# Designs tried in a protein design run: peptides against a protein of PDB entry 3VA4. Part 6

Target 1, 107 residues: chain A of PDB entry 3VA4
Amino acid sequence: EPIGQLRLFSGTHGPERDFPLYLGKNVVGRSPDCSVALPFPSISKQHAVIEISAWNKAPILQDCGSLNGTQIVKPPRVLPPGVSHRLRDQELILFADFPCQYHRLDV

## One batch from the design tools (peptide; aimed at target 1 S42 L67)

Design b1_p17_2 (made by RFdiffusion4)
Pose (drawn by RFdiffusion4):
Structure b1_p17_2 (pose): chain A 107 residues (1-107), chain P 17 residues (1-17)
Amino acid sequence: as target 1 above (107 residues)
Amino acid sequence: DDFFAAQQDFLESLHNS
C-alpha cells in the first residue's frame, strides 16, 4: 500500500495528478519507467529521488543533478544535488517549474 | 513545443557530460 502521495498541482498540463509513494526508492523523472513520471520536457529523465525507509519515518528527497533543479517552496530553498532533505507533511516542492505537494498517508 | 522539448534534451545531455 502507498505510504505517501505526491500531488502534482493542476496547471497548463491539465488537472491535478496524484502519484503514490511507496517504501523504498521513488524516482521522480520524465522517463515513463520512473516511479513518479512527470512527462514534461523541463523535467529531467532522472530528476530526483524520494526515499522512504518506513511508514513512520520522514521521506528523504534528493535532487539527482537535474537540469532545472529542485526547490523547496516554503521556506524558499534550492536543494543542491545530492543533499538529503527530510520531507514534512504538506511540504510544497518544485521540480523544475512544476509545483507539487507531499502528503504523508495513514498507516 | 517540439523545439523546446529537443532543446531540453540537448541541454540535459550537455549537463550530464
Fold by OpenDDE base, seed 3:
Structure b1_p17_2 (fold): chain B 107 residues (1-107), chain A 17 residues (1-17)
Amino acid sequence: as target 1 above (107 residues)
Amino acid sequence: DDFFAAQQDFLESLHNS
């Protein structure tokens, strides 16, 4: 069972999509075998990673040296590649220009 | 979390950032 969720908000690309997040590394990227597959040309094949070490710990987000970057919206930050960012529940994230939100599932 | 509320909050955050 998933312990987190990444929501891709609706936009020009289509409707909202919710991606389950599990213990371990959840790769965000354009490659179809990514845990969070965002099949858009502006997303790097392996764009970022959300690592969840335990159900009761906040995930760590790292950009993987993506071309178009990973950003936190509030407060605004561009994440340098490989730098750990602890995700807060309901954190708003941009992968390239795609708006997303992390949500902790209460299981 | 409500989808519309969350999306609205996101858009407002982008606008105000």
Scores: peptide ipSAE 0.063, ipTM 0.662, DockQ to the pose 0.032
OpenDDE base, seeds 1, 2, 4, 5: peptide ipSAE 0.040, 0.046, 0.045, 0.056; ipTM 0.650, 0.647, 0.654, 0.653

Design b1_p17_2_s1 (made by RFdiffusion4, then SolubleMPNN; from b1_p17_2, 12 letters changed)
Fold by OpenDDE base, seed 5:
Structure b1_p17_2_s1 (fold): chain B 107 residues (1-107), chain A 17 residues (1-17)
Amino acid sequence: as target 1 above (107 residues)
Amino acid sequence: SAAEAARAEALEAAHAA
């Protein structure tokens, strides 16, 4: 059962999409086998990772050395590659220029 | 709505980049 969700907001690319997040590593990237598959050229094949170690622990987001970066919206911050960022519920994230939102599921 | 506000905020940030 999913522990969290990553929402890709609707935009010029198309409609909104929701991706379930599970215990372990959830890779965000352009590759189709990623947990969060964002099939856009500006997204790196393996762009970032959201790691969830326990259902009651905040997930960790890390950029994987992506070409176009990973950013937190509030407060504004570009994530250096490999640096752990603890995700807050409802956190807004940019993968390249694609706006997303993480939220914890009530399990 | 809260969802609309979140989307708007995120889009604004994306456009600023």
Scores: peptide ipSAE 0.560, ipTM 0.914, DockQ to the pose 0.039
OpenDDE base, seeds 1, 2, 3, 4: peptide ipSAE 0.549, 0.555, 0.557, 0.543; ipTM 0.913, 0.913, 0.914, 0.913

Design b1_p17_2_s2 (made by RFdiffusion4, then SolubleMPNN; from b1_p17_2, 14 letters changed)
Fold by OpenDDE base, seed 4:
Formats: sequence, structure tokens, C-alpha cells
Structure b1_p17_2_s2 (fold): chain B 107 residues (1-107), chain A 17 residues (1-17)
Amino acid sequence: as target 1 above (107 residues)
Amino acid sequence: SLAEALAAELAEAAHLA
């Protein structure tokens, strides 16, 4: 069962989409085989990774050297490539220009 | 950017600290 969820908010691209997050590496990217597939041209093929370990269910987000970046919304912060950021429940994230929200599931 | 502005509005609506 999923441990977390990443919500892509609705926008000009279409309706809201919810992606389950599991133990291990959940890759965010334009490539269709990504765990969180965001098929948009401004998203890199492998844009970022959300890693969840058995030892700590709080996800770690890393930008993978994406072209258009990964940002935390509040407080505002651009994530340098490869630098670990521990996600808080309900945290808002920008992948390029796409707003998303992480939600920890009650499991 | 517009995306950042939207995200800020969403953050406010979500009552984040």
C-alpha cells in the first residue's frame, strides 16, 4: 500500500491527478515509466526523486538536475540539484511551473 | 512567476505555517 501521495493540482494541462508514493525511490519526470509521470515538455525526463525509507517514512525530495528546477513554496526555496529536502506533510512543491502537494497517508 | 503566485495562494489557503 502507498505511504504517501503526491497531488498535481488542476490547471491548463487538465484535471487534478493523485500519485501514490511507495517505499524506495519515486521518480518524478516526463518519462512515462516514472512513478510520478508528468508528461509535460517543461518537466525533465527524470526531474526529481522522492525517496521513502523503512527507517524514516518522511520523504526526502531531491532535484535531479532538472532544466526548469524544483522549488518549495513556503517558505520559498529553490532546491539545488542533489540536495536532500525532507518533505513535511502538506508541503507545496513546484516542479517547473506545476504546483503539487505532498500528503502523508495514515498507514 | 505566475506559477509561484498560484502556489503562494494555495499555500495560504492550506494554512501552512
Scores: peptide ipSAE 0.085, ipTM 0.684, DockQ to the pose 0.032
OpenDDE base, seeds 1, 2, 3, 5: peptide ipSAE 0.076, 0.082, 0.069, 0.077; ipTM 0.679, 0.675, 0.673, 0.685

Design b1_p17_2_s3 (made by RFdiffusion4, then SolubleMPNN; from b1_p17_2, 12 letters changed)
Fold by OpenDDE base, seed 5:
Structure b1_p17_2_s3 (fold): chain B 107 residues (1-107), chain A 17 residues (1-17)
Amino acid sequence: as target 1 above (107 residues)
Amino acid sequence: AEAEAALAEALEAAHLA
């Protein structure tokens, strides 16, 4: 069962999409094999990873050395590759220039 | 930065209202 969700907000690419997040590594990337598949040219094949170790722990977001980067919106922060960032509920994230939001599910 | 703060506000207004 999903214990988190990543929302890709609507934009020029199309409508909003919600991706379930599970225990373990949820890879964000352009590759269709990714848990969070963002099939856009500016997204790296393996762009970032959201790792959830337990349902009651904050997920860890890491950029995987992406070309166009991963940023936290509020407060603003560019994530250096491989540096662990603990996601807060409702956190706004930019993968390249695509705005997303993490949401913790109540399970 | 200023742009990111503005983006957060815009996202709330457009998608989180």
Scores: peptide ipSAE 0.089, ipTM 0.698, DockQ to the pose 0.027
OpenDDE base, seeds 1, 2, 3, 4: peptide ipSAE 0.084, 0.070, 0.074, 0.072; ipTM 0.690, 0.682, 0.687, 0.678

Design b1_p17_2_s4 (made by RFdiffusion4, then SolubleMPNN; from b1_p17_2, 13 letters changed)
Fold by OpenDDE base, seed 4:
Structure b1_p17_2_s4 (fold): chain B 107 residues (1-107), chain A 17 residues (1-17)
Amino acid sequence: as target 1 above (107 residues)
Amino acid sequence: AEEEARRAEELEAKHLA
C-alpha cells in the first residue's frame, strides 16, 4: 500500500495525475519504467528519486543530476544533485518546470 | 486542488522567470 502520493498539477501537458509512493526508491523521470513517470522532454529519464525508509516514512528527495533541475518552491531552493531533502507534507516541488505536491497518506 | 494548483503556478512563474 502507498505511503505517500505525488500529485502532478494540471497544466498545458494535461490533467492532474496522482502517483502513489511506496517504501523504497520511487524514481521520478521521463522513462516509462519510473514509479513517477513524467513523459515530458524537459524531464530527465531518471530525474530524481523519492526514497521512503521503513524506519522513517518521511520521504527523502534527491535530484539525480537532472538537466533541468529539481526545486523546492517554499522556501525556494534548487536541490544540488545527490543532496537529501526531507519532504514535508504538502510540499511543493518543481521537476524542471512541472509543479508537483507531495502528500503524506494516513496509513 | 485548484487553490494549491494556482499557488503552485504562481510560484513556478516567479521562480522560473
Scores: peptide ipSAE 0.181, ipTM 0.759, DockQ to the pose 0.045
OpenDDE base, seeds 1, 2, 3, 5: peptide ipSAE 0.178, 0.178, 0.175, 0.169; ipTM 0.764, 0.756, 0.762, 0.758

## One batch from the design tools (peptide; aimed at target 1 P41)

Design b1_p18_1 (made by RFdiffusion4)
Pose (drawn by RFdiffusion4):
Structure b1_p18_1 (pose): chain A 107 residues (1-107), chain P 18 residues (1-18)
Amino acid sequence: as target 1 above (107 residues)
Amino acid sequence: FLHTKEVNETVLEEVLEE
């Protein structure tokens, strides 16, 4: 069962798209093979990874050296490539110009 | 790409205002 959710907000691309997040590596990228496939040209083929060790542990987000970056929206931060960031519930993240929100599920 | 960026920024601002 999914233990988290990545909400891609509505936009030019259409209505909101929700992606389940599971234990283990959840790769965010443009490739259809990615666990979270965001099929938009500005997204890197392997853009970021969200690693979840347990349902009761914070996911760790890392940028995989993406071209257009990964940012934390609030507080505003750029995530340097390869640096771990613990995701908080309801945290807003940008993958390139695409805003998303992480939600922890229950349980 | 610019248009998409502007739309997405507007959507994000609306979310932050909630």
Fold by OpenDDE base, seed 4:
Parts: sequence; C-alpha cells; structure tokens
Structure b1_p18_1 (fold): chain B 107 residues (1-107), chain A 18 residues (1-18)
Amino acid sequence: as target 1 above (107 residues)
Amino acid sequence: FLHTKEVNETVLEEVLEE
C-alpha cells in the first residue's frame, strides 16, 4: 500500500494528477517506466528519486542529474545532483518547472 | 491547487524576505 503521495498540480499541461509513493525507490521522470511518470520534454528520463525507508516514513528526495533541475519551494533550494533532501509533509517541489506537493498518507 | 505562476510567486516572495 502507498506510504505517501506526490501530487502534480494542474496547469497548462493538463489536470492534477496524484501518484502513490511506496516503500523503496520511486523514480520521477519522463520515462513511462518511472513510478512517477511525468511525460514532459523538460523532465529528464530519470529526473529524480524519492526513496522511502521502512525505518521512518520521511522520504528522501534526490535529483539524478536532471537537465532542468529539482527545487524545493519553501524555503527555496536548488538540489544539487545526488544530495539528499528529507521531504516534509506538504512540501512543495519543482521538477523543472512543474509544481508538485508531497504529502504523507495516514497509514 | 497551485499553478506554476503561483509557485514562482511563492519562491520569489521567500527569496525577497530573506
């Protein structure tokens, strides 16, 4: 069962989409094989990874060397490739220019 | 929901407040 959720907000690209996040690695990317598939040209095939450990429910976000970057919105922070960022509940994320929000599910 | 414009504005506001 999903431990968290990543919400892609609605925009010019289309409607809002919710992606379940599971224990282990949830890859964010343009490739349709990604757990969080964002089929947009500005998203790298493997853009970032959200890893959720069984030890705690706090996900770790890492940019995978994406072309257009991964950023935390509040406080603003550009994530260097491979640097771990622990996601907080309700945290806002930019994958390239696509705004998303992580929230922990009550499980 | 937040559109990209709203997110950008939020980021800008946070930067300006620092």
Scores: peptide ipSAE 0.025, ipTM 0.552, DockQ to the pose 0.117
OpenDDE base, seeds 1, 2, 3, 5: peptide ipSAE 0.024, 0.023, 0.024, 0.024; ipTM 0.547, 0.561, 0.554, 0.559

Design b1_p18_1_s1 (made by RFdiffusion4, then SolubleMPNN; from b1_p18_1, 9 letters changed)
Fold by OpenDDE base, seed 5:
Order: sequence, then structure tokens, then C-alpha cells
Structure b1_p18_1_s1 (fold): chain B 107 residues (1-107), chain A 18 residues (1-18)
Amino acid sequence: as target 1 above (107 residues)
Amino acid sequence: SEAVREENERVLEEVLAQ
């Protein structure tokens, strides 16, 4: 069962989508086999990864050397490739120019 | 909730508009 969620906000691409996040590596990318599949040209096939090691630990977000980058919105921070960022609940993230939000689920 | 999402979107817009 999912222990987190990644929300893709609605936009020109279409309506809001919610992606469940599980223990282990949740790959964000354009590739259809990604856990969080964002089928948009500006998203790299394997763009980023959200790794959840335990339900009671903050997930780790890493950019995977994406073309158009991964950013934290507030406070603003560009994530260098491979550098771990611990996600806070309700954190707002840009994958390329697509705004998303991480949500911790109560388990 | 919708209200929370709207607030978050506003925050995004404010940051991106800078």
C-alpha cells in the first residue's frame, strides 16, 4: 500500500493526477514504466527518483541528471544531479516546468 | 482539499513570477 503521494497539478497538459508512492525507489520520468510517469517531452525518460526507506522517515528526492532539472519551489532550490534532498510534507517541486506536490500519507 | 491546492498554486505562481 502507498505511504506517500505525488500530485501533479492541473495545467495546460490536462487535469490533476495523483501518483502513489511506495517503499523503495519511485522513479519520476517520461518513460511509461516509471512509478510516476509524466509523459511530457520536457521530462527526461528517467528524470528523478523519490526514495522512501521507511514510513517514518522523510523521502529523499534526487535529480537523475535530467535535461530540464528538478527544483524545490519554496524556498527555491535547484537540485544538482545526484544530490539528496529530504522532502518535507506538502513540499512543492518542479520537474522541468511541471509543478508537483509531495504528500505524506498517514499509515 | 481544493482550497489547499489553490493556495499552493498561488505560491507557485508567486515564486515563478519573480
Scores: peptide ipSAE 0.048, ipTM 0.645, DockQ to the pose 0.087
OpenDDE base, seeds 1, 2, 3, 4: peptide ipSAE 0.033, 0.030, 0.031, 0.029; ipTM 0.623, 0.618, 0.616, 0.623

Design b1_p18_1_s2 (made by RFdiffusion4, then SolubleMPNN; from b1_p18_1, 11 letters changed)
Fold by OpenDDE base, seed 4:
Structure b1_p18_1_s2 (fold): chain B 107 residues (1-107), chain A 18 residues (1-18)
Amino acid sequence: as target 1 above (107 residues)
Amino acid sequence: MEAVRLENERVLAEVLAQ
C-alpha cells in the first residue's frame, strides 16, 4: 500500500500525474525506472529521493546533486545536495521548474 | 478541470511570489 503521494501539477507538459510513494526510497528522476518518473530534460536522471521510514512513515526528501535543483516553495528553500528535508503534508516542491505536492495518505 | 486549474494557479502564485 502506498503511504504517500506525489502530485505533479498539470502544465505545458500535460495533465496532472499522481505518483504513489512507498516505504523505502522513492527516486525522483528523468529515468523511466524511477518511482517518480519525470521524463523532462530539465530533470536529472536521478534527481532526488523521497525516503519513507517504517518507524514513523515520515518522508525525507533529498536532492541527489541534480543539475537544476530541488526547492521547497513555502517557506522558500533550495535544498543542498544530500541534506535531509522532512516533508510535511501538502508540502509544495519544485523539481527544477516542475511544481509538485506531497500528500500523506491516511491508510 | 476547474479545480485543477485553480490549484495550479495557486501553486504558481506561490512559486512566483518568491
Scores: peptide ipSAE 0.207, ipTM 0.750, DockQ to the pose 0.106
OpenDDE base, seeds 1, 2, 3, 5: peptide ipSAE 0.201, 0.198, 0.170, 0.196; ipTM 0.751, 0.738, 0.714, 0.735

Design b1_p18_1_s3 (made by RFdiffusion4, then SolubleMPNN; from b1_p18_1, 9 letters changed)
Fold by OpenDDE base, seed 2:
Structure b1_p18_1_s3 (fold): chain B 107 residues (1-107), chain A 18 residues (1-18)
Amino acid sequence: as target 1 above (107 residues)
Amino acid sequence: MEETRRANEAVLERVLAE
């Protein structure tokens, strides 16, 4: 059962997509093997990771040394590679230029 | 990066306000 959701907003790339997030590591990347597969050239094969250790704990987002970076939109912050960022519910995230939103699910 | 962030922030705020 998913504990969270990552929404990729619609854009020139296509329609909105929602990705379920589970306990453990949810890898964000261009590789089709990623939990959150974003098949776009500007996304690194393994771009970032969202780790959820428990249903009642905030997920941790880490950039994996991506080429085009990971950013929090508001308040603005570029995430240094490997540094843990605790996600807030409704957090707006940029993976490269792709806007996403994390949403905690009530399970 | 800053320019991209600002542009997306504006877009997202409009979308979320709908």
Scores: peptide ipSAE 0.164, ipTM 0.759, DockQ to the pose 0.222
OpenDDE base, seeds 1, 3, 4, 5: peptide ipSAE 0.074, 0.059, 0.124, 0.139; ipTM 0.665, 0.655, 0.737, 0.746

Design b1_p18_1_s4 (made by RFdiffusion4, then SolubleMPNN; from b1_p18_1, 10 letters changed)
Fold by OpenDDE base, seed 1:
Structure b1_p18_1_s4 (fold): chain B 107 residues (1-107), chain A 18 residues (1-18)
Amino acid sequence: as target 1 above (107 residues)
Amino acid sequence: MEEHRRVNLEVLEAVLAE
């Protein structure tokens, strides 16, 4: 069962999409086999990873050395590659130029 | 091979400003 959700906001690319997040590693990237597949040229094939553990279910976001970076919106922060950022519920994230929002699911 | 593009700072700043 999904523990969280990552919402990709609507934009020039199309309508919004919701991606379920599960325990373990949820890879965000342009590659079609990513858990969160963002098939856009500005997204790296393996852009970032959202890892969720069973003991607290609080996701850890890491940029994977992406070309265009991963940023937290509030407060604004560019995530250095490989540095862990613990996501808060409803946190807004930029993968390259694509805004997303993390939502914790009640399970 | 799939293309990979660079984004510009102006676009990112616009998104963050909203």
Scores: peptide ipSAE 0.252, ipTM 0.713, DockQ to the pose 0.125
OpenDDE base, seeds 2, 3, 4, 5: peptide ipSAE 0.247, 0.202, 0.240, 0.115; ipTM 0.719, 0.714, 0.712, 0.709

Design b1_p18_2 (made by RFdiffusion4)
Pose (drawn by RFdiffusion4):
Structure b1_p18_2 (pose): chain A 107 residues (1-107), chain P 18 residues (1-18)
Amino acid sequence: as target 1 above (107 residues)
Amino acid sequence: LATWHHNVRTDAARVVAS
């Protein structure tokens, strides 16, 4: 069962798309093979990874050296490549110019 | 494609500002 959710907000690309997040590595990228496939040209083929060790542990987000970056929206931050960031529930993230929101599920 | 990227940034800015 999914233990988290990545919400890609509605935009030019159409209505909101929701992606389940599971224990283990959840790769965010453009490739259709990615666990979270955001099929937009500004997204890197392997853009970021969300690693989840347990349903009761904070996911770790890392940028995988993406071209257009990964940012935390609030507080505003750029995530340097390879630096771990613990995700908070309802935290807003940008993958390139695409805003998303992480939600922890229950349980 | 350039217009599309511009519109994507406009939409993202609206979401971030909300």
Fold by OpenDDE base, seed 3:
Structure b1_p18_2 (fold): chain B 107 residues (1-107), chain A 18 residues (1-18)
Amino acid sequence: as target 1 above (107 residues)
Amino acid sequence: LATWHHNVRTDAARVVAS
């Protein structure tokens, strides 16, 4: 069962998509093997990772040295590669220029 | 909902532009 969800907002790329997040490492990237597969050229093959260690703990987001970066929207900040960021519920994230939102699912 | 989406996109655009 999914513990969280990552929403990719609608845009020029197409409609909104929701990706389930599970315990462990959820890789965000252009590679189709990623848990959160974002098949866009501006996304690195392995762009970032959302790690969920327990259902009752906030996930940790890390940029994996992506070309176009990972950013938090509020307050705005660029995430240095490999630095852990504790995700808040409803957090807005930019992978490259793609806006996404994390939210915790009720389990 | 439309207003909410607008606000989110505006916030995202601000970050991208900065």
Scores: peptide ipSAE 0.162, ipTM 0.717, DockQ to the pose 0.081
OpenDDE base, seeds 1, 2, 4, 5: peptide ipSAE 0.133, 0.147, 0.139, 0.145; ipTM 0.692, 0.705, 0.701, 0.707

Design b1_p18_2_s1 (made by RFdiffusion4, then SolubleMPNN; from b1_p18_2, 13 letters changed)
Fold by OpenDDE base, seed 3:
Structure b1_p18_2_s1 (fold): chain B 107 residues (1-107), chain A 18 residues (1-18)
Amino acid sequence: as target 1 above (107 residues)
Amino acid sequence: MEALQQAVREAAQEIIAS
C-alpha cells in the first residue's frame, strides 16, 4: 500500500497521472525504471528522488543533478543538487517545467 | 481547466520566466 502520491498535472503532455510513493527511494526520471517515470525529453534519466523513511515523517526530495532542475513552487525555490528538502503535504513541485503535487496518504 | 491546475501553471510560469 502506498503511503504517498505524486500527481503530474494535466498539460500539453496529456492527462493527469498519479504515481504511488512507497517507503524508501522513489526515483523521479525519464527512465522507465523510475518509480515516477516521466518520459519527457526535458526530464533527466534520473532527475530527482523522493525518499520516504516512515509513513509519519515528511518525505525528502533531492534533485540528482538534473539538467533542467527541480523547483518548489510556493514559496519559489530552486533545489541545488543533493540538498534535502522536506516535502509538505500538497507541496507543488516543478521537475523541469512539469508541475506536480505531492500528497500524503492517510494509512 | 481546474482552478488549482491554473494556479499551479501560473505560479510555474512565474518561476520559469524569472
Scores: peptide ipSAE 0.136, ipTM 0.698, DockQ to the pose 0.089
OpenDDE base, seeds 1, 2, 4, 5: peptide ipSAE 0.118, 0.107, 0.125, 0.105; ipTM 0.685, 0.659, 0.686, 0.660; seeds 1, 4 fail the geometry check

Design b1_p18_2_s2 (made by RFdiffusion4, then SolubleMPNN; from b1_p18_2, 13 letters changed)
Fold by OpenDDE base, seed 3:
Structure b1_p18_2_s2 (fold): chain B 107 residues (1-107), chain A 18 residues (1-18)
Amino acid sequence: as target 1 above (107 residues)
Amino acid sequence: MEELLEQVRKDAQAIIAA
């Protein structure tokens, strides 16, 4: 059962897409076998990781040394590779230039 | 939703432009 969700907002690429997030490591990347597969050339094959250690703990986001970066929207912040960022509910994230939003599921 | 997305785009643009 998913613990959280990552929303990819609609854009030129198409409509909104929602990705379930589970306990453990949820890899964000261009590779089709990523938990959050973003098949766009500006996304690195393994771009970032969202790690959820428990249902009642905030996930940890880390950039994996991506080419085009991972950023938090509010307040604006570029995430250095490998540095842990605790995701807040409703956190707005940019993977490269793709806006996304994390939210915790009520489970 | 549209208003939220519009604000997200605005905020994202600020980051991209900076």
Scores: peptide ipSAE 0.251, ipTM 0.780, DockQ to the pose 0.084
OpenDDE base, seeds 1, 2, 4, 5: peptide ipSAE 0.218, 0.242, 0.220, 0.243; ipTM 0.757, 0.778, 0.762, 0.778; seeds 1, 5 fail the geometry check

Design b1_p18_2_s3 (made by RFdiffusion4, then SolubleMPNN; from b1_p18_2, 11 letters changed)
Fold by OpenDDE base, seed 2:
Structure b1_p18_2_s3 (fold): chain B 107 residues (1-107), chain A 18 residues (1-18)
Amino acid sequence: as target 1 above (107 residues)
Amino acid sequence: MEALLEAVREDAARIIAA
């Protein structure tokens, strides 16, 4: 069962999309086999990872050395590659220039 | 939702422009 969700906001690319997040590593990237597949040229094939170790623990977001970066919107912060960022519920994230939002599911 | 999206876009724009 999904423990969280990542929302890709609507934009020039198209409508909003929601991606379920599960225990383990949820890879965000351009590759179609990523858990969160963002098929856009500015997204790296393996851009970032959202790792969920347990249902009662905040997920960890790490940039995977992406070309165009991963950023937290509020407060603004560029995530250095490989540095663990503990996601807060409703965290707003930029993967390259694509705004997303993480939210925890009540399970 | 629209208000949130607008805020996100504005913040994103600032980050990208910086």
Scores: peptide ipSAE 0.118, ipTM 0.692, DockQ to the pose 0.085
OpenDDE base, seeds 1, 3, 4, 5: peptide ipSAE 0.105, 0.123, 0.100, 0.113; ipTM 0.676, 0.698, 0.677, 0.694; seed 3 fails the geometry check

Design b1_p18_2_s4 (made by RFdiffusion4, then SolubleMPNN; from b1_p18_2, 9 letters changed)
Fold by OpenDDE base, seed 2:
Formats: C-alpha cells, sequence, structure tokens
Structure b1_p18_2_s4 (fold): chain B 107 residues (1-107), chain A 18 residues (1-18)
C-alpha cells in the first residue's frame, strides 16, 4: 500500500496527476519506468529520488544531478545534487519548472 | 484547491524568474 503521494499540479502540460509513493526508492524522472514518471523534456531521465524507509519517518528527497534541478518552494531552496532533504508533509517541490506537492497518507 | 494551486504557481514563477 502507498505511504505517501506526490501530486503534480495541473498546467499547460495537462491535468493534475497523483503518484503513489511506496517503501523504498521512488524515482522521479522522464523515463516511463520511473515511479513518478514525468514525461517532459525538461525533466531528466533520472531526475530525483524520494526514499521512504518507514511509514513513520519523513521521506528523503535527493536530486540525482538533474539538468534543470530540484527546488523547494517554501522557503525557496535549490537542492544540491545528492544531498538529502527530509520532506515535510505538504511540501511544495519544483522538478525543473513543474510544481508538485508531497502528501503523507494516513495509513 | 484552486487557490493553493495558484499560490504554488505564483511562488514558482517568482523563483524561476529570479
Amino acid sequence: as target 1 above (107 residues)
Amino acid sequence: MAALQEAVRADAARIIAS
């Protein structure tokens, strides 16, 4: 069962999409095999990873050396590649220029 | 929901523009 969710907000690309997040590594990227598949040119094939070790621990977000970066919206911060960022519930994230939101599910 | 999404877009726009 999913422990979290990543929401891709609606935009010029299309409607809102929700991606379930599971224990382990959830890869965000342009490749269709990614857990969070964002099929857009500005997204790297392997853009970032959201790792969830347990339902009661905050997920860890890492940029994987993406071309166009991974940013936290509030407070504004560009994530250095490979540096662990502990996600807060309802955290707003930019993968390249695509706004997303992490949500912890009530499991 | 719409209000939140617009706020996110506004914040994102400022970040991208800066």
Scores: peptide ipSAE 0.138, ipTM 0.702, DockQ to the pose 0.085
OpenDDE base, seeds 1, 3, 4, 5: peptide ipSAE 0.134, 0.142, 0.132, 0.127; ipTM 0.695, 0.707, 0.698, 0.693; seeds 3, 5 fail the geometry check

## One batch from the design tools (peptide; aimed at target 1 K45 D97)

Design b1_p19_1 (made by RFdiffusion4)
Pose (drawn by RFdiffusion4):
Structure b1_p19_1 (pose): chain A 107 residues (1-107), chain P 19 residues (1-19)
Amino acid sequence: as target 1 above (107 residues)
Amino acid sequence: LTALKAALDELSKALDDAR
């Protein structure tokens, strides 16, 4: 069962798309093979990873050296490549110009 | 400006695919 959710907000690309997040590595990228496939040209083919060790542990987000970056929306931050960031519930993230929101599920 | 952004997005895709 999914233990988290990545909400890609509605936009030019259409209505909101929701992606389940599971234990283990959840790769965010443009490639259809990615666990979270965001099929938009500005997203890197392997853009970021969301690693989840347990349902009761905070996911860890890292940028994988993406071209257009990964940012935390609030507080505003750029995530340097390879630096771990613990995701908080409801935290807003940008992958390139695409805003998303992480939600922890229950349980 | 939308057309320019689309072209730059495709350029970004081509650059990333070349990696």
Fold by OpenDDE base, seed 4:
Structure b1_p19_1 (fold): chain B 107 residues (1-107), chain A 19 residues (1-19)
Amino acid sequence: as target 1 above (107 residues)
Amino acid sequence: LTALKAALDELSKALDDAR
């Protein structure tokens, strides 16, 4: 079962979408085989990764050297490639210009 | 992008204040 959820807010691209997050690496990217597939031109094929370990269900977000970047909304922070960022519940994230929100599930 | 980010920041702030 999923440990967390990544919500893509509704926008010009279409309605809101929720993506389940599992233990291990959840790749965010334009490629259709990504766990979090965001099929938009401004998203890199492999844009970022949300990793959830077995010993600590708190996710680690890393940008994978994406073209248009990954940013935390509050407090504002551009994530340098490969730098680990611990996601907090309800944290707002920008992948390129697409707003998303991480939600921790009680499992 | 800047405007959107600012708006989301304000939203986040409001949510935090409501907790």
Scores: peptide ipSAE 0.071, ipTM 0.641, DockQ to the pose 0.028
OpenDDE base, seeds 1, 2, 3, 5: peptide ipSAE 0.064, 0.064, 0.055, 0.061; ipTM 0.654, 0.661, 0.648, 0.633

Design b1_p19_1_s1 (made by RFdiffusion4, then SolubleMPNN; from b1_p19_1, 11 letters changed)
Fold by OpenDDE base, seed 4:
Structure b1_p19_1_s1 (fold): chain B 107 residues (1-107), chain A 19 residues (1-19)
Amino acid sequence: as target 1 above (107 residues)
Amino acid sequence: AAAEQAARDLALEAEDLAR
């Protein structure tokens, strides 16, 4: 059922966590109601969104005007709010200072 | 800026470990 996965790497916050990504909007944020709930103070309640279409299953990442930003790691790029970024498989993302990685699932 | 760069470095290290 999940089309993709967002991995939160292990760190001072705790162990690695994997979040399934589904068709439609997957909200990343501190709010427990988010699809990708990152319960950390530096994460905005609604920080970003990963939207996956039924056409090609390729996710689009947008920052939602977060306080501490959303960045692509390699090559380094700060995502302006509301600007679409198509995620590549294995792409590394920083939500605030939390390193994550997108994985495309073979479904 | 230094903190941001540190986070990027850690992310890169995490990538290597995840392979």
Scores: peptide ipSAE 0.115, ipTM 0.656, DockQ to the pose 0.038
OpenDDE base, seeds 1, 2, 3, 5: peptide ipSAE 0.070, 0.058, 0.021, 0.077; ipTM 0.636, 0.581, 0.487, 0.521

Design b1_p19_1_s2 (made by RFdiffusion4, then SolubleMPNN; from b1_p19_1, 14 letters changed)
Fold by OpenDDE base, seed 4:
Structure b1_p19_1_s2 (fold): chain B 107 residues (1-107), chain A 19 residues (1-19)
Amino acid sequence: as target 1 above (107 residues)
Amino acid sequence: SAAEQRERDLALEEEDLAR
C-alpha cells in the first residue's frame, strides 16, 4: 500500500493528479515507466527520485541532474543534483515549472 | 575498440536520461 502521495496541482496542462508513493524508489520523470510519470516536455525523462525507506517514512528527494531543475518552495531553494532533501509532510515542490505537493498518508 | 564503444554508448545513455 502507498506510504505517501505526490499531488500535481491543476494548471494549463490539465486537472490535478495524485500519484501514490511506495517503499523504495519512486522515480519522477517524463518517461512513461516512471512511478510518477509527468508527460511534459520540460520534465526530464528521469527527473528526480523520491525514496522511502522502511525505517523512516519521511521521503528523501533527489534531483537526478534534470535539465530544468527541482526546487523546494518553502523555504525557496534549488536542489543540486544528487543532494538529498528530506521531505516534510505537505511540502511544496517544483519539478521544472510544475508545482507539486507531498502528502504523508496515515497508514 | 569494443570497450571504448561501450563506454561511449553508456555516456550517451546518461546524457539522454539527463534531458
Scores: peptide ipSAE 0.139, ipTM 0.582, DockQ to the pose 0.104
OpenDDE base, seeds 1, 2, 3, 5: peptide ipSAE 0.068, 0.053, 0.082, 0.068; ipTM 0.532, 0.616, 0.544, 0.530

